# Peptides against a protein of PDB entry 6D0Y, part 32

Target 1, 225 residues: chain A of PDB entry 6D0Y
Amino acid sequence: ETEDHLESLICKVGEKSACSLESNLEGLAGVLEADLPNYKSKILRLLCTVARLLPEKLTIYTTLVGLLNARNYNFGGEFVEAMIRQLKESLKANNYNEAVYLVRFLSDLVNCHVIAAPSMVAMFENFVSVTQEEDVPQVRRDWYVYAFLSSLPWVGKELYEKKDAEMDRIFANTESYLKRRQKTHVPMLQVWTADKPHPQEEYLDCLWAQIQKLKKDRWQERHIL

## One batch from the design tools (peptide; aimed at target 1 S17 C19 L28 V31)

Design b2_p19_3_s2 (made by RFdiffusion4, then SolubleMPNN; from b2_p19_3, 10 letters changed)
Fold by OpenDDE base, seed 2:
Structure b2_p19_3_s2 (fold): chain B 225 residues (1-225), chain A 19 residues (1-19)
Amino acid sequence: as target 1 above (225 residues)
Amino acid sequence: SLEEALKIVEEFEKDLAKK
C-alpha cells in the first residue's frame, strides 16, 4: 500500500460499497495493521485527522480504531494518547467546540473497548469536579458539565452498566450544580406560533432533561438530542 | 494507560496558571 492509497481508504471508509460496513471496516483494519510497520506514523496522523475533521463518521472511525486496537493494542494506545494531546491543545486554544467533540469521540471509544470504562468515569469525575472550583468563571464550570452531559449519549449505557454507583454520584453532583448555578432564560424565537410566548429553556437545563429522559429510557435513543 | 486523560482538567488548569 502507498501512502496515498491509505489516505483514500481511510477517508472513504463507510461510503457506498457492495460490501457491508462491518466487512469494510474489518478489511481496512487488516490492511492498516499490515502496513503499520512501514506507515505507522502516517496512519496515526491520518486517523487522528479524520477523527477530528469528519464528525459525521464518528462511529465509523471509533469502530475502526476499536478493530485496529484489537489487532495492535500498542497502536490503539498511541492513538488515544494522540487524541488526548489534541484535546489538551484544543482546550488551550479555546477551541471548545473541537474539545467537546473530542470528548464525545473518546466516549465512544469506550464502547469500542479502546478506553476502559473506569478511565472514562474518572475523566467525567474530573470534569464535574470543576463545578466546585472557586474563583473561576461559571462559563468554565458550565462547559465541563456540558462536555460530560453531551457525551453521555455515546457512553452512558456502558458506564452505568459498569460503574453505576460512581455515575450516580456524578449525576447527583451535576444536578446539585445545575440547581445552584446562575441561569439565563431568553424568550423563545417566535418562529413557531404558540398560544403564549414561553421562555426558552436554559441550554444546560434542557440538556440535563434530555439526558435524564435518555437514562430513564435505559439509554435507548428515541429522539435526536 | 490513560493517565493523561484522567488528569486532563488538572493539567489544563496548570497550563492556564502559567500564563
Scores: peptide ipSAE 0.032, ipTM 0.616, DockQ to the pose 0.015
OpenDDE base, seeds 1, 3, 4, 5: peptide ipSAE 0.024, 0.028, 0.031, 0.031; ipTM 0.606, 0.609, 0.624, 0.610; seeds 4, 5 fail the geometry check

Design b2_p19_3_s3 (made by RFdiffusion4, then SolubleMPNN; from b2_p19_3, 7 letters changed)
Fold by OpenDDE base, seed 3:
Structure b2_p19_3_s3 (fold): chain B 225 residues (1-225), chain A 19 residues (1-19)
Amino acid sequence: as target 1 above (225 residues)
Amino acid sequence: SLEEALEIVEKFEEDLKKK
């Protein structure tokens, strides 16, 4: 495959086909694996790019990466590292919408057996630990809680199945923070969130309530959050 | 690889605090 052809294949995966999506992804994974010796860097860059630019295909690309990881564990690791670097860069650039999406993407990689559940728990522990930082703006604390909660629809079930005690601790810390935080900082957080489904309530409180309900329902989503 | 990824995040947070 030429580099241009690989780009086309990666960008167009999930489009209408006579075959099932899973079959197409398996086929593409095979093609990409075969070309890794010659085009690893290009493939890596392409996957990172489409993952960022096509959020509507999140599960398609996480699944593809999962398949690639099963075939080539080293490549899977390099991809995760690249995405983490991108998350870092997004945060440094104050691109918080991109950053939260990347956390969600990483979260779904747990379901695809690319990231271990304990590792994701550790990441979320780090996020929620920001609420305990002193002499930092509340907006920083709020965002990391938001990033954590916003990602749970994609990974909460898996994390509670594997690390329920640790997750309960994170939830307790989150709840504690939400009770003590100042409400006057709501406008700052709203800048990062385009969707305001519950205008009558503070956004983080609304999200918390939704996640609590989701948890109560054993992470079986009955409606789109 | 996963450990390396986590280290990147941790290092980032440390660097951010230094600014």
Scores: peptide ipSAE 0.031, ipTM 0.651, DockQ to the pose 0.015
OpenDDE base, seeds 1, 2, 4, 5: peptide ipSAE 0.019, 0.031, 0.029, 0.018; ipTM 0.531, 0.664, 0.665, 0.529; seed 1 fails the geometry check

Design b2_p19_3_s4 (made by RFdiffusion4, then SolubleMPNN; from b2_p19_3, 9 letters changed)
Fold by OpenDDE base, seed 1:
Structure b2_p19_3_s4 (fold): chain B 225 residues (1-225), chain A 19 residues (1-19)
Amino acid sequence: as target 1 above (225 residues)
Amino acid sequence: SLSEALEIVKKFEEDLKAK
C-alpha cells in the first residue's frame, strides 16, 4: 500500500460498504499490520490524527486499534504513548475540550483491551488526587474531576466489574470534594439522555448526579447526545 | 508505563495549574 492509499483507507473506514463494519475493520487491521515494517511512523501518525479529529468515529478507531494491538502488541503500546503525549500537548495548548475527549478515547481503549483496567483506575486515582493539591486554582481541581466523571460512560462498567473497591474509593473522594468546593452557576453538562430531567444545578454537581444515576442503572446508557 | 505517563500529565501540567 502507498502512503496516500493508507490515509484513504484509515479515513474512510466505517463508511457505507457492502461488507460489515467488523469485516472491514479486520481487513484494514491486516493491511496495516502488513505495512508496519515500511510505514509504521505514518500509520501511527494517521491513527493519532483521526482519533483526535474525528470524534464521531471514536468507537470505530478504538476498535481498529484494539485489532491492531492484538496483532502487534508493540504498536499498540506506541499508539497509547503517542496519545498520552497528545493529551499533554492539548493541555499545554489550552485545548481542554480535546484533552477531555482524549481521556474518553483512552477510556474506551480499555473496552478494546488496549489499556488494562488497573491502569485506567490508576489514571483516575491520579486525576482525583489533584483535588487534594494545595495552593492550586480550583479550576485545575475541577477539570480533573470533570475529566474523570465525563469518561465514566465509556468505561465505568468495566472498571466497576474489575476494580469495584478502588472505584468506590475514587467516588468517595470525588463526593467529598464536590461537597466542599466553591460552586458557580454554569450550564448543565449532559453526555446522555435520562428519563427524569435534572434541575438546574452547578455543572459538576449535575454531572455527578448523572453519573450516580448511571451507576445505579448498572451503567446502561440510554441515549448518547 | 501508562501509569507513569499519566502521572506526568497530572504533576507537570503547569498551564492548567497556573490558570
Scores: peptide ipSAE 0.035, ipTM 0.651, DockQ to the pose 0.015
OpenDDE base, seeds 2, 3, 4, 5: peptide ipSAE 0.035, 0.028, 0.028, 0.028; ipTM 0.641, 0.642, 0.641, 0.648; seeds 2, 3 fail the geometry check

Design b2_p19_4 (made by RFdiffusion4)
Pose (drawn by RFdiffusion4):
Structure b2_p19_4 (pose): chain A 225 residues (1-225), chain P 19 residues (1-19)
Amino acid sequence: as target 1 above (225 residues)
Amino acid sequence: EEELEEAKEVVEEFLESLE
């Protein structure tokens, strides 16, 4: 019964309400502490559900996990382990669109001080390392590069300031791979073949240009909540 | 205990605002 109270309470946080978003998260994180001794097992799988199925509300739930971790270290560890467990499950089941949501989630948890930045950089340079794998489809290399680049809008500023020597090695490996990709197939996927008024760009070249501009902008982006 | 009462109050106000 109270479990249902916990689920609908987690799913609806950040919706329209009289209280501010921050006041709601601080209040919700407080009641999840109180119910945690009895319902640790349930609270855990619910947070795993929203990290997997609600990527639009991503930053709301990483902050919530961030608050619980600052107050309860063992819960933060159990959750991260569950995320690593689910990331493997998703990649094994060929659910890559679902996996990028989990990687984005793990990345943004760095901003919440739940995951150390070096651990995240080590995972990313293993992602880009897939560009070196031989006898594999380009789409495989593309996705692992995409998972890295698409997470940077959230975690980009933090990972670079803390570790820029290894991040530049990753960017160098990334730029080298992007230049040697074959784009012969793009015309079949363009809604317009014309370059005017708007070019229809291959998705990785587009994301690369977006990330490099953000880099030149000192990693300042003014949209992400 | 006082912080928990405040957190429950905020949760109740949030649930009433959704109705």

Design b2_p19_4_s1 (made by RFdiffusion4, then SolubleMPNN; from b2_p19_4, 9 letters changed)
Fold by OpenDDE base, seed 1:
Structure b2_p19_4_s1 (fold): chain B 225 residues (1-225), chain A 19 residues (1-19)
Amino acid sequence: as target 1 above (225 residues)
Amino acid sequence: SSELEKARAIVEKFEESLK
């Protein structure tokens, strides 16, 4: 495979095909594995790029990375390191939309057995600990809470199954912060429209309520009706 | 839809609105 061809394959995975998505991902994983000796750096860069730029394919690429990690034990770690670097760069550039998505991407990598649950819990502990920082804008504290809460729909179940006590602590700290914070309108976190659920509530409070509901329902994907 | 799906949708819609 050439580098250009690899780019095409990676970018187009998950698109309409005569084969199942699972088979396509397995096939692509095989191709990429074979090319790692010659194109590891390029493949890593490509996967980081599509992970960042194609949020609609989040589960496709997390699954792909999971498959590659299963085939090549070292690959997952290197990819995660690259993603963490990208997350840091996004934060430095004040690209909070990209940053929060990267956190979500990393969260889903837990489900793909690329990142260990304890590691993700530790990350969230670090995030929520920002609420205890002094002499910082509330928007900073709010963002890290948002990054945590907004990722739980993707990984909350797994984290509570494996680290319930630690998660409860994080939740308690989050709740405490939300109760004592001032409700201010920050563009980063306050874009709320009437067509959204609970439009009368501040977004972060609304998200918290939704997450509490998920927790109460044991993070199950069940239909009420 | 499930509560999980609703939660994901809320998050995604919000983030889309920020773009």
Scores: peptide ipSAE 0.219, ipTM 0.823, DockQ to the pose 0.021
OpenDDE base, seeds 2, 3, 4, 5: peptide ipSAE 0.167, 0.210, 0.157, 0.192; ipTM 0.801, 0.814, 0.793, 0.802

Design b2_p19_4_s2 (made by RFdiffusion4, then SolubleMPNN; from b2_p19_4, 6 letters changed)
Fold by OpenDDE base, seed 2:
Structure b2_p19_4_s2 (fold): chain B 225 residues (1-225), chain A 19 residues (1-19)
Amino acid sequence: as target 1 above (225 residues)
Amino acid sequence: SEELEKARKIVEEFLKSLE
């Protein structure tokens, strides 16, 4: 494979094909694995780029990375490291739109066996711990809660299956925060989500209710009201 | 294998250290 061809393959995966998506992803993972000796750096950069710039293909690329990680465990780790660096850079730059999607991407990587459940729990523990920080705007605390809650549709089931006690603690802390926080409009959150099924409710309270319902329904997204 | 373990540990520590 040529460098340009690899870019085309990665960017166009999931488009119309005579084969199933699963078959195409498995095939592409094999191609990428075979080309790592020659194009490791390029493949890494390409995967990081599409992961952050094509949120509509989130599950496609997390699955691809999962398949590739199964073939090359070291590369999978290197990819996650790169994504975490990108997340940190996004947070430093206050690019919260990109950051939240990166958190969701990393969350779904848990399902793909690329990131261990305890590691993701640790990340969310850190996020929710921001609610306890003083001398920071509430909007910052709210965003980290939002990032946590809005990622649970992708990873909540897996985390509760493996780390239920820790997740319950995080939920308790989140609930406590939501009850005591000042209710106000958060324009920053509105920029990154257009889904307002309950416009009469405060956004985070609404999201919390949705996540609780999702949890009750065994994390089946079709049951979100 | 030892290098892989180190790499995975680094990733785990990065996740734990996020803001």
Scores: peptide ipSAE 0.029, ipTM 0.644, DockQ to the pose 0.021
OpenDDE base, seeds 1, 3, 4, 5: peptide ipSAE 0.027, 0.026, 0.021, 0.017; ipTM 0.662, 0.623, 0.450, 0.507

Design b2_p19_4_s3 (made by RFdiffusion4, then SolubleMPNN; from b2_p19_4, 9 letters changed)
Fold by OpenDDE base, seed 2:
Formats: C-alpha cells, structure tokens, sequence
Structure b2_p19_4_s3 (fold): chain B 225 residues (1-225), chain A 19 residues (1-19)
C-alpha cells in the first residue's frame, strides 16, 4: 500500500460497499497491520485525524482501532497515547467541541477493549473533580460534567459492570454539583452549546435526567436477564 | 435498549447543533 492509498482506505471505510461493514473493517485492519512496519507513523496520524474530525464515523473507527489493537497491542497503546495528547491539546486551546468528541471516542474504545475500564473511570473522576475547583468559571465546570455525562451512552454500561462503586461515587458527586450550581450561567454555557434537546429544560439537567433513566433501564435489563 | 438509543440520539442531536 502507498501512503495515499492508506489515506483513502481509512477515510472511506464504512461507505457504500458490496461487503459488510464488519468484513471491511476486518480487512482494513489486516491491511493496516501489514503496513505498520513501513507506515506506522502515517497510519497513526491518519487514525488520529479521522477520530478527531469525523465524529459521524465514531463507532466505525473505534471498532477499527479495536481490531487493530487486537492484532498489534503496541500500536493500540501508541494510538491511545496520541489521542490523549490530542485531547490535552484541545483542552489547552479551549476547543471544547473537539475535546468532547475525543472523550466520547475514548469512551467507546473501552467497549472495543482498547482502553481499560478503570482508566476511563479515572478520567471521569478527574473530569468531575473539576466541579470542586475554586476560582474557575462555572462554564468550565459545566463542560467537564457535560463531557462525562454525554459520554455515558457509549460507555456507561461497561463502566458500571466493571466499576459500579466508583461510578456511583462519580454520580453522587455529579448530582451534588448539579443541584448546587448556578443556572444563571446557562447563557454562558451556550457559548459552546448552541442547542438543547428539550428547549424547555436546562441542558445539563435534561441530560442528567436522561442518563438516570438510562442507568435505571440498564440495571433493570441486567437484573431480569 | 430503548433508553440507550434515546440517550445517544439526544446527545448526537445536541452535538450536531454545535457544528
């Protein structure tokens, strides 16, 4: 494979094909694995780029990385490290839109067995701990809570299955924060949040309610099966 | 689950609105 061809393969995965997506991803993972000796750096950069810039293909690329990680564990680690670096850079640059997508991407990597559940829990603990920081804008605190909550649809089940006690602690802290935060900062939050799923509700409260319902539903399903 | 799907849809809708 040439460098340009690799770019094409990676960028176009999941598009219309005569084969199943699963088959295509497995095939691509094999191609990438074979090309790592010659194009590791390029492949790494490409995967980081599409992970960052193509949120609509999140599950496609997390799955791809999962498959590749299964083939080459070291590369998987390097990829995660690169993604974490990118996340940190996004946060430093106050690029919250990019950052939240990266968090969600990393979250789904837990499902793909690329990131260990305890590591993701630790990340979320760090995020929610921002709510306890003093002398910082509430919009920053709100964003980290948002980043946590908005990622749970992708990873919450796995984290509760593996780290229920720790997750309950995070939830308790989150609930406490949401109850005491000033809602007058909602307009400021809109600097990076342009819309709400339910315009009649404050977004974080709405999101919290949805996550609570999700949690309840997941527990119910888990117990009855 | 139904709730999982709904939650993802809500989040995705919101995220798209930021673009």
Amino acid sequence: as target 1 above (225 residues)
Amino acid sequence: SSKLKEAREIVEKFEKSLE
Scores: peptide ipSAE 0.130, ipTM 0.766, DockQ to the pose 0.023
OpenDDE base, seeds 1, 3, 4, 5: peptide ipSAE 0.126, 0.117, 0.119, 0.129; ipTM 0.760, 0.755, 0.755, 0.761

Design b2_p19_4_s4 (made by RFdiffusion4, then SolubleMPNN; from b2_p19_4, 11 letters changed)
Fold by OpenDDE base, seed 2:
Structure b2_p19_4_s4 (fold): chain B 225 residues (1-225), chain A 19 residues (1-19)
Amino acid sequence: as target 1 above (225 residues)
Amino acid sequence: SAALAQARAIVEAFEKSLE
C-alpha cells in the first residue's frame, strides 16, 4: 500500500460497506501489519491522529489497535506510548477536552487487550490522588475525578473483574472527595432525568450516582439498542 | 433506561458543553 492509500484506508474504516465491520477491521489490520516494515512511522502517526481527532470512531480504532497489537505486540506498545505522550502534552497544555477523551480511549484499549488492567488502575489511582493535593483549584481535582468516572462506562467491568480491591479503594477515595467538595451548580452541567423523581444534580454527583448503579448491576447493559 | 446509557449520556452532554 502507498502512504496515501494507507491514510485513506485508516480514515475511512467503519464507513458503510458490504462487509461487516469486524471483517473490515481484520482486513485492515492485516494490511497494516504487512506494511509495518516499510511504513511503521507513517502508520503509527496516522493511527495516533485518527484516534485523537475522530472521537466518533473511538471503538473502531481501539478495536483496530487491538487487532494490530495481537499481530504485532511491539507496535501496540509503541502506539500506547505515543498516546500517553499525547495525553501528557494535552494535560500540560491544559487541553482538558482532548485529555479526557484520550483517557477514555486508553480505557477502551484495556477492553481490546492493548493495555493491561493493572496499568489502567494505576493511572486512575494517580488521577484520584489529585483530589488529595493541597492548594490546587477544585476544578483541577474535579477534572481528574471526571476523567476517572467518565471512563468507567467503557472499562469499569474489566477493571473490577481484574482488580476489584484496588478499584474499591479508588471508589472510596472518590466518594470521600465528592462528599467534601464544594458543589458548583452550572446550569449547562446540571442533569435532570425526567423518568425518576430527583432534583437536578451537579454533573459529577449525577455521574457518580450512575456509576454506582453500574457497579451495583455488575456493569451490565440492560437496554435495547 | 440502563445506568450505562445514562452515564454515557451524562458524559456526552458534559463534553458537548465544553466545545
Scores: peptide ipSAE 0.237, ipTM 0.813, DockQ to the pose 0.019
OpenDDE base, seeds 1, 3, 4, 5: peptide ipSAE 0.232, 0.230, 0.214, 0.215; ipTM 0.810, 0.803, 0.793, 0.798

Design b2_p19_5 (made by RFdiffusion4)
Pose (drawn by RFdiffusion4):
Structure b2_p19_5 (pose): chain A 225 residues (1-225), chain P 19 residues (1-19)
Amino acid sequence: as target 1 above (225 residues)
Amino acid sequence: AEAAEAQALLQERLAELEE
């Protein structure tokens, strides 16, 4: 019964309400502490559900996990382990679109001080390391580069300031791979073949240009809540 | 409507903790 009270309470946080978003998260994190001794097992899988199925509300739930971790270290560990467990499950089942949501979630948890930045950089340079794998489809290399680059809008500023020597090695490996990719197939996938008024760019070249501009902008982006 | 019910329940649970 109270479990249903916990689920609908987690899913609806951040919707339109009289209280501010921050006031709602601080209040919700407080009640999840009180119920945590009895319902630790259930609260855990519910947060795992929203990290997997609600990527649009991503930053709302990473902050919530961040608050519970600052107050309860063992819960933060159990959750991260569950995320690593689910990331493997998703990649094994060929659910890559779902996996990028989990990788984005783990990345943004660095901003919440739940995951150390070096651990995240180590995982990313293993992602880009897939560009060196031989006898594998380009789409495989593309996805692991995509998971890295598409996470940077959230975690980019933090990972670079803390560790820029290894991040530049990652960017160098990434730029080298992007230049040697074949783009012969792009015309079949363009809605317009014309370059005017708007070019229809290959998705990785587009994301690369976007990330490099953000880099030149000192990693300042003004949209992500 | 469901969001208003969830907000009211959150306020009740915060009031219990203050007591």

Design b2_p19_5_s1 (made by RFdiffusion4, then SolubleMPNN; from b2_p19_5, 9 letters changed)
Fold by OpenDDE base, seed 4:
Structure b2_p19_5_s1 (fold): chain B 225 residues (1-225), chain A 19 residues (1-19)
Amino acid sequence: as target 1 above (225 residues)
Amino acid sequence: SETERAQKLLLERLEELKA
């Protein structure tokens, strides 16, 4: 495959096709693997790009990366490293929207066997630890808590299955922070359950309540139809 | 193989996520 063709293949995966998505992903993973010797850097960049810019295809690309990681572990690692670098850059640039999406993407990579659960737990520990730092703006602390909590629908089940004690500690620290932080009244819509609606409240408190409910429900999401 | 198993699991996960 040519470099330009690879871009097309990667960008168009998941679109209407005569073949199943699964088949296309498997095929694409094979193509990419075969072309790594010649286009490793380009493929890496392309995957990072689509991972950042095509949120509607999050699960498609996490799965693709997972498939590719299974074929080439080193490349999978390099991809994760690149994504982590991008996350750091986004945070440094105060691009919180991109950053939170990247965290969710990374979270789903745990489900794709690209990132180990303990590593993700460590990341979340680092996030929540920001709440304990001195002279850190609350908006930043809030973001890290938000990034953590908002990613749990994607990875909470896996993390609690493997690192329940550590997760409980993170939750405790999160709860402690939420109790002591200054509240800003930004309502948040209920996302993961429809049978027990709750009144609108501060967005982090609301999210916290939703996540606790999700946890109680064994991380089984209830889609609002 | 481990690769095949992983691929299968990933495909299954994809199906679950899409469902």
Scores: peptide ipSAE 0.045, ipTM 0.678, DockQ to the pose 0.035
OpenDDE base, seeds 1, 2, 3, 5: peptide ipSAE 0.024, 0.029, 0.028, 0.029; ipTM 0.634, 0.667, 0.655, 0.664; seed 5 fails the geometry check

Design b2_p19_5_s2 (made by RFdiffusion4, then SolubleMPNN; from b2_p19_5, 8 letters changed)
Fold by OpenDDE base, seed 3:
Structure b2_p19_5_s2 (fold): chain B 225 residues (1-225), chain A 19 residues (1-19)
Amino acid sequence: as target 1 above (225 residues)
Amino acid sequence: SEAEEAEKLLRERLEELRQ
């Protein structure tokens, strides 16, 4: 495969109708695995790019990475490292929209056997621990709670199955923070942009309620939150 | 193999997601 052809294959996965998506992904994983010796860096960059820029294909690409990880464990690790680096860069740049999506992507990688449940729990513990830092603006604290809660539809079931005690602790800390945080009036029509990188006060409370219900329903949902 | 089993699980997951 040529470098340009690999880009096309990765970007267009899921668009073919002749074969099932599952078979196409398995085939693509095989192609990419075979080309890793020659194009590892390029493939890594391409996967990181589509993971960031094509949120509508989140589950397609997490599954693809899962397949690749199963075939080449080292590459899977390198991909996760690259994604974590990107997450850190996004946070430093105050690109909170990209950052939250990256957290969701990483969350779904737990379901794809790429990231271990304990590692994801540790990440969420770190996020929620920000709420306890005194010299951190509330907008930052709110975002970390948002990032945590908004990712649970993807990974909450798995994390509670394996780390229920730790998750309960995180939930307790989250609840405590939500009760004690200062609430300000933010219009619902306000767009969450880079210059306004925090959810509306009502949205955070609403999200909490939705997640609590999801938890009570044993993480079974009929619709995406 | 472990890899084959993992791939099978991932395919099953994807099938469920696409239904």
Scores: peptide ipSAE 0.079, ipTM 0.744, DockQ to the pose 0.036
OpenDDE base, seeds 1, 2, 4, 5: peptide ipSAE 0.045, 0.076, 0.078, 0.076; ipTM 0.698, 0.738, 0.742, 0.742

Design b2_p19_5_s3 (made by RFdiffusion4, then SolubleMPNN; from b2_p19_5, 12 letters changed)
Fold by OpenDDE base, seed 3:
Structure b2_p19_5_s3 (fold): chain B 225 residues (1-225), chain A 19 residues (1-19)
Amino acid sequence: as target 1 above (225 residues)
Amino acid sequence: SETKKAEELLKKKLEELRK
């Protein structure tokens, strides 16, 4: 019954209430922290589940994890480890849509002070380095570039503030790859499903242009939702 | 805009909790 209650609390966070979202998240973090000694495994699993299945609440759950991490660094570390495992599993299973979302989630965890900026830079370096591997299909190379670029709206500002030289190198490598890659559409990738592709550009070129503009705008979105 | 404001508030709160 207690476990069911925790599930309900975690799943319903962010819904309309008499209290502010901040207050609700702080309260929930307190409840979860108090229950970690008895229900750590369950809480960990629940958070991993909602992180994967509720993309519309990405910032809510990254913030919640950030609050929990601030209260219990050990739990925060375990959560990140679990998410990395999920990412690896998704990649092995060729679940590219889940994998890219996990990368975005991890990216926003940098803003929540759960993951260090250098660690995220290293991850992106590893992703873009795949483009230099000759034994890897282009569809896989394209996905890693997509995963990198599509995550920058969440973490690009932070990474450039702390690791500008390294980020510039990653960008240079990305640009080089985009110029030399074949632009034939690969249906198997199916990473660009939410938005209609630019009429004159394939999805990676379009995304690259958007990210370049975002970078020029100092990572500030002109239209804030 | 309201969502972004909420996010900023949450980030600020997070920083306070880490002190």
Scores: peptide ipSAE 0.055, ipTM 0.738, DockQ to the pose 0.050
OpenDDE base, seeds 1, 2, 4, 5: peptide ipSAE 0.049, 0.048, 0.050, 0.053; ipTM 0.725, 0.723, 0.727, 0.738; seeds 2, 5 fail the geometry check

Design b2_p19_5_s4 (made by RFdiffusion4, then SolubleMPNN; from b2_p19_5, 6 letters changed)
Fold by OpenDDE base, seed 1:
Structure b2_p19_5_s4 (fold): chain B 225 residues (1-225), chain A 19 residues (1-19)
Amino acid sequence: as target 1 above (225 residues)
Amino acid sequence: SEVAEAEKLLQERLAELLA
């Protein structure tokens, strides 16, 4: 395989085909595995790139990485490390939209058996622990809570199945923070919601309510968050 | 054991996000 061909295969996976998506992904994983001895660095870079830049294909690429990880566990680890490095870089660059997406991507990798559930729990514990930091802006605390909560649709079920006690602790800490944090109420938003049956909630409170409902529904999503 | 070590490494790497 040539580098150009690999790029094409990786970028176009999931597009319309006569074969099933599952079959195509399995086939591609095999091709990539075979080419790792010659093109490991290129393949790694390509996978990281599409993982970051094609959010519409999140589940496609997490599945692909899962299949590849099953074939070559070491490469799977290198990929995760690369993604973590990218997450750190995004945070340093204040690219918080990319950062939160990367957290979601990593979250879904738990479902694909690339990242262990305990590791993800530990990550979320660290996120929520930011709420306890002293002399930091609330926006920092809020972001990590947001990153945690907004990722749960992708991994909440798995984490509660494996680490329910730890997750309950994280939830308790999150709830405690949300109750005591300063809420900025924009009068304009209140006016806009005056005609609605229900007033518009603050974004984190709203997200919290949605996640609580999702949890109550045993993580079966009825509506896209 | 190798899997356990890999998982440990991943856990450590993830924990470093706030370091």
Scores: peptide ipSAE 0.037, ipTM 0.688, DockQ to the pose 0.018
OpenDDE base, seeds 2, 3, 4, 5: peptide ipSAE 0.030, 0.032, 0.008, 0.033; ipTM 0.572, 0.699, 0.475, 0.665

Design b2_p19_6 (made by RFdiffusion4)
Pose (drawn by RFdiffusion4):
Structure b2_p19_6 (pose): chain A 225 residues (1-225), chain P 19 residues (1-19)
Amino acid sequence: as target 1 above (225 residues)
Amino acid sequence: ALEEAKEVVEKMLEDWEEE
């Protein structure tokens, strides 16, 4: 019964309400502490559900996990382990669109001080390392590069300031791979073949240009909540 | 602190029932 109270309470946080978003998260994180001794097992799988199925509300739930971790270290560990467990499950089942949501979630948890930045940089340079794998489809290399680049809008500023020597090695490996990709197929996927008024760009070249501009902008982006 | 957190949750539940 109170479990249902916990689920609908987690799913609806951040919706329209009289209280501010921050006041709601601080209040909700408080009641999840009180119910945690009895319902630790259930609260855990619910947060795993929203990290997997609600990527639009991503930054809301990483802050919530961030608050519980600052107050309860063992819960933060159990959750991260569950995320690593699910990331493997998703990649094994060929659910890559679902896996990018989990990688984005783990990345943004660095901003919440739940995951150390060096651990995240080590995972990313293993992602880009897939560009070196031989006898594998380009789409495989593309996805692992995408998971890295698409996470940087959230975690980009933090990972670079803390570790820029290894991040530049990752960017160098990434730029080298992007230049040697074959784009012969793009015309079949363009809604318009014309370059005017708007070019229809291959998705990785587009994301690359977006990330490099954000880099030149000192990693300042003004949209992400 | 716990009482304040419970009041905030009650307010959230009232708002959602009105909707």

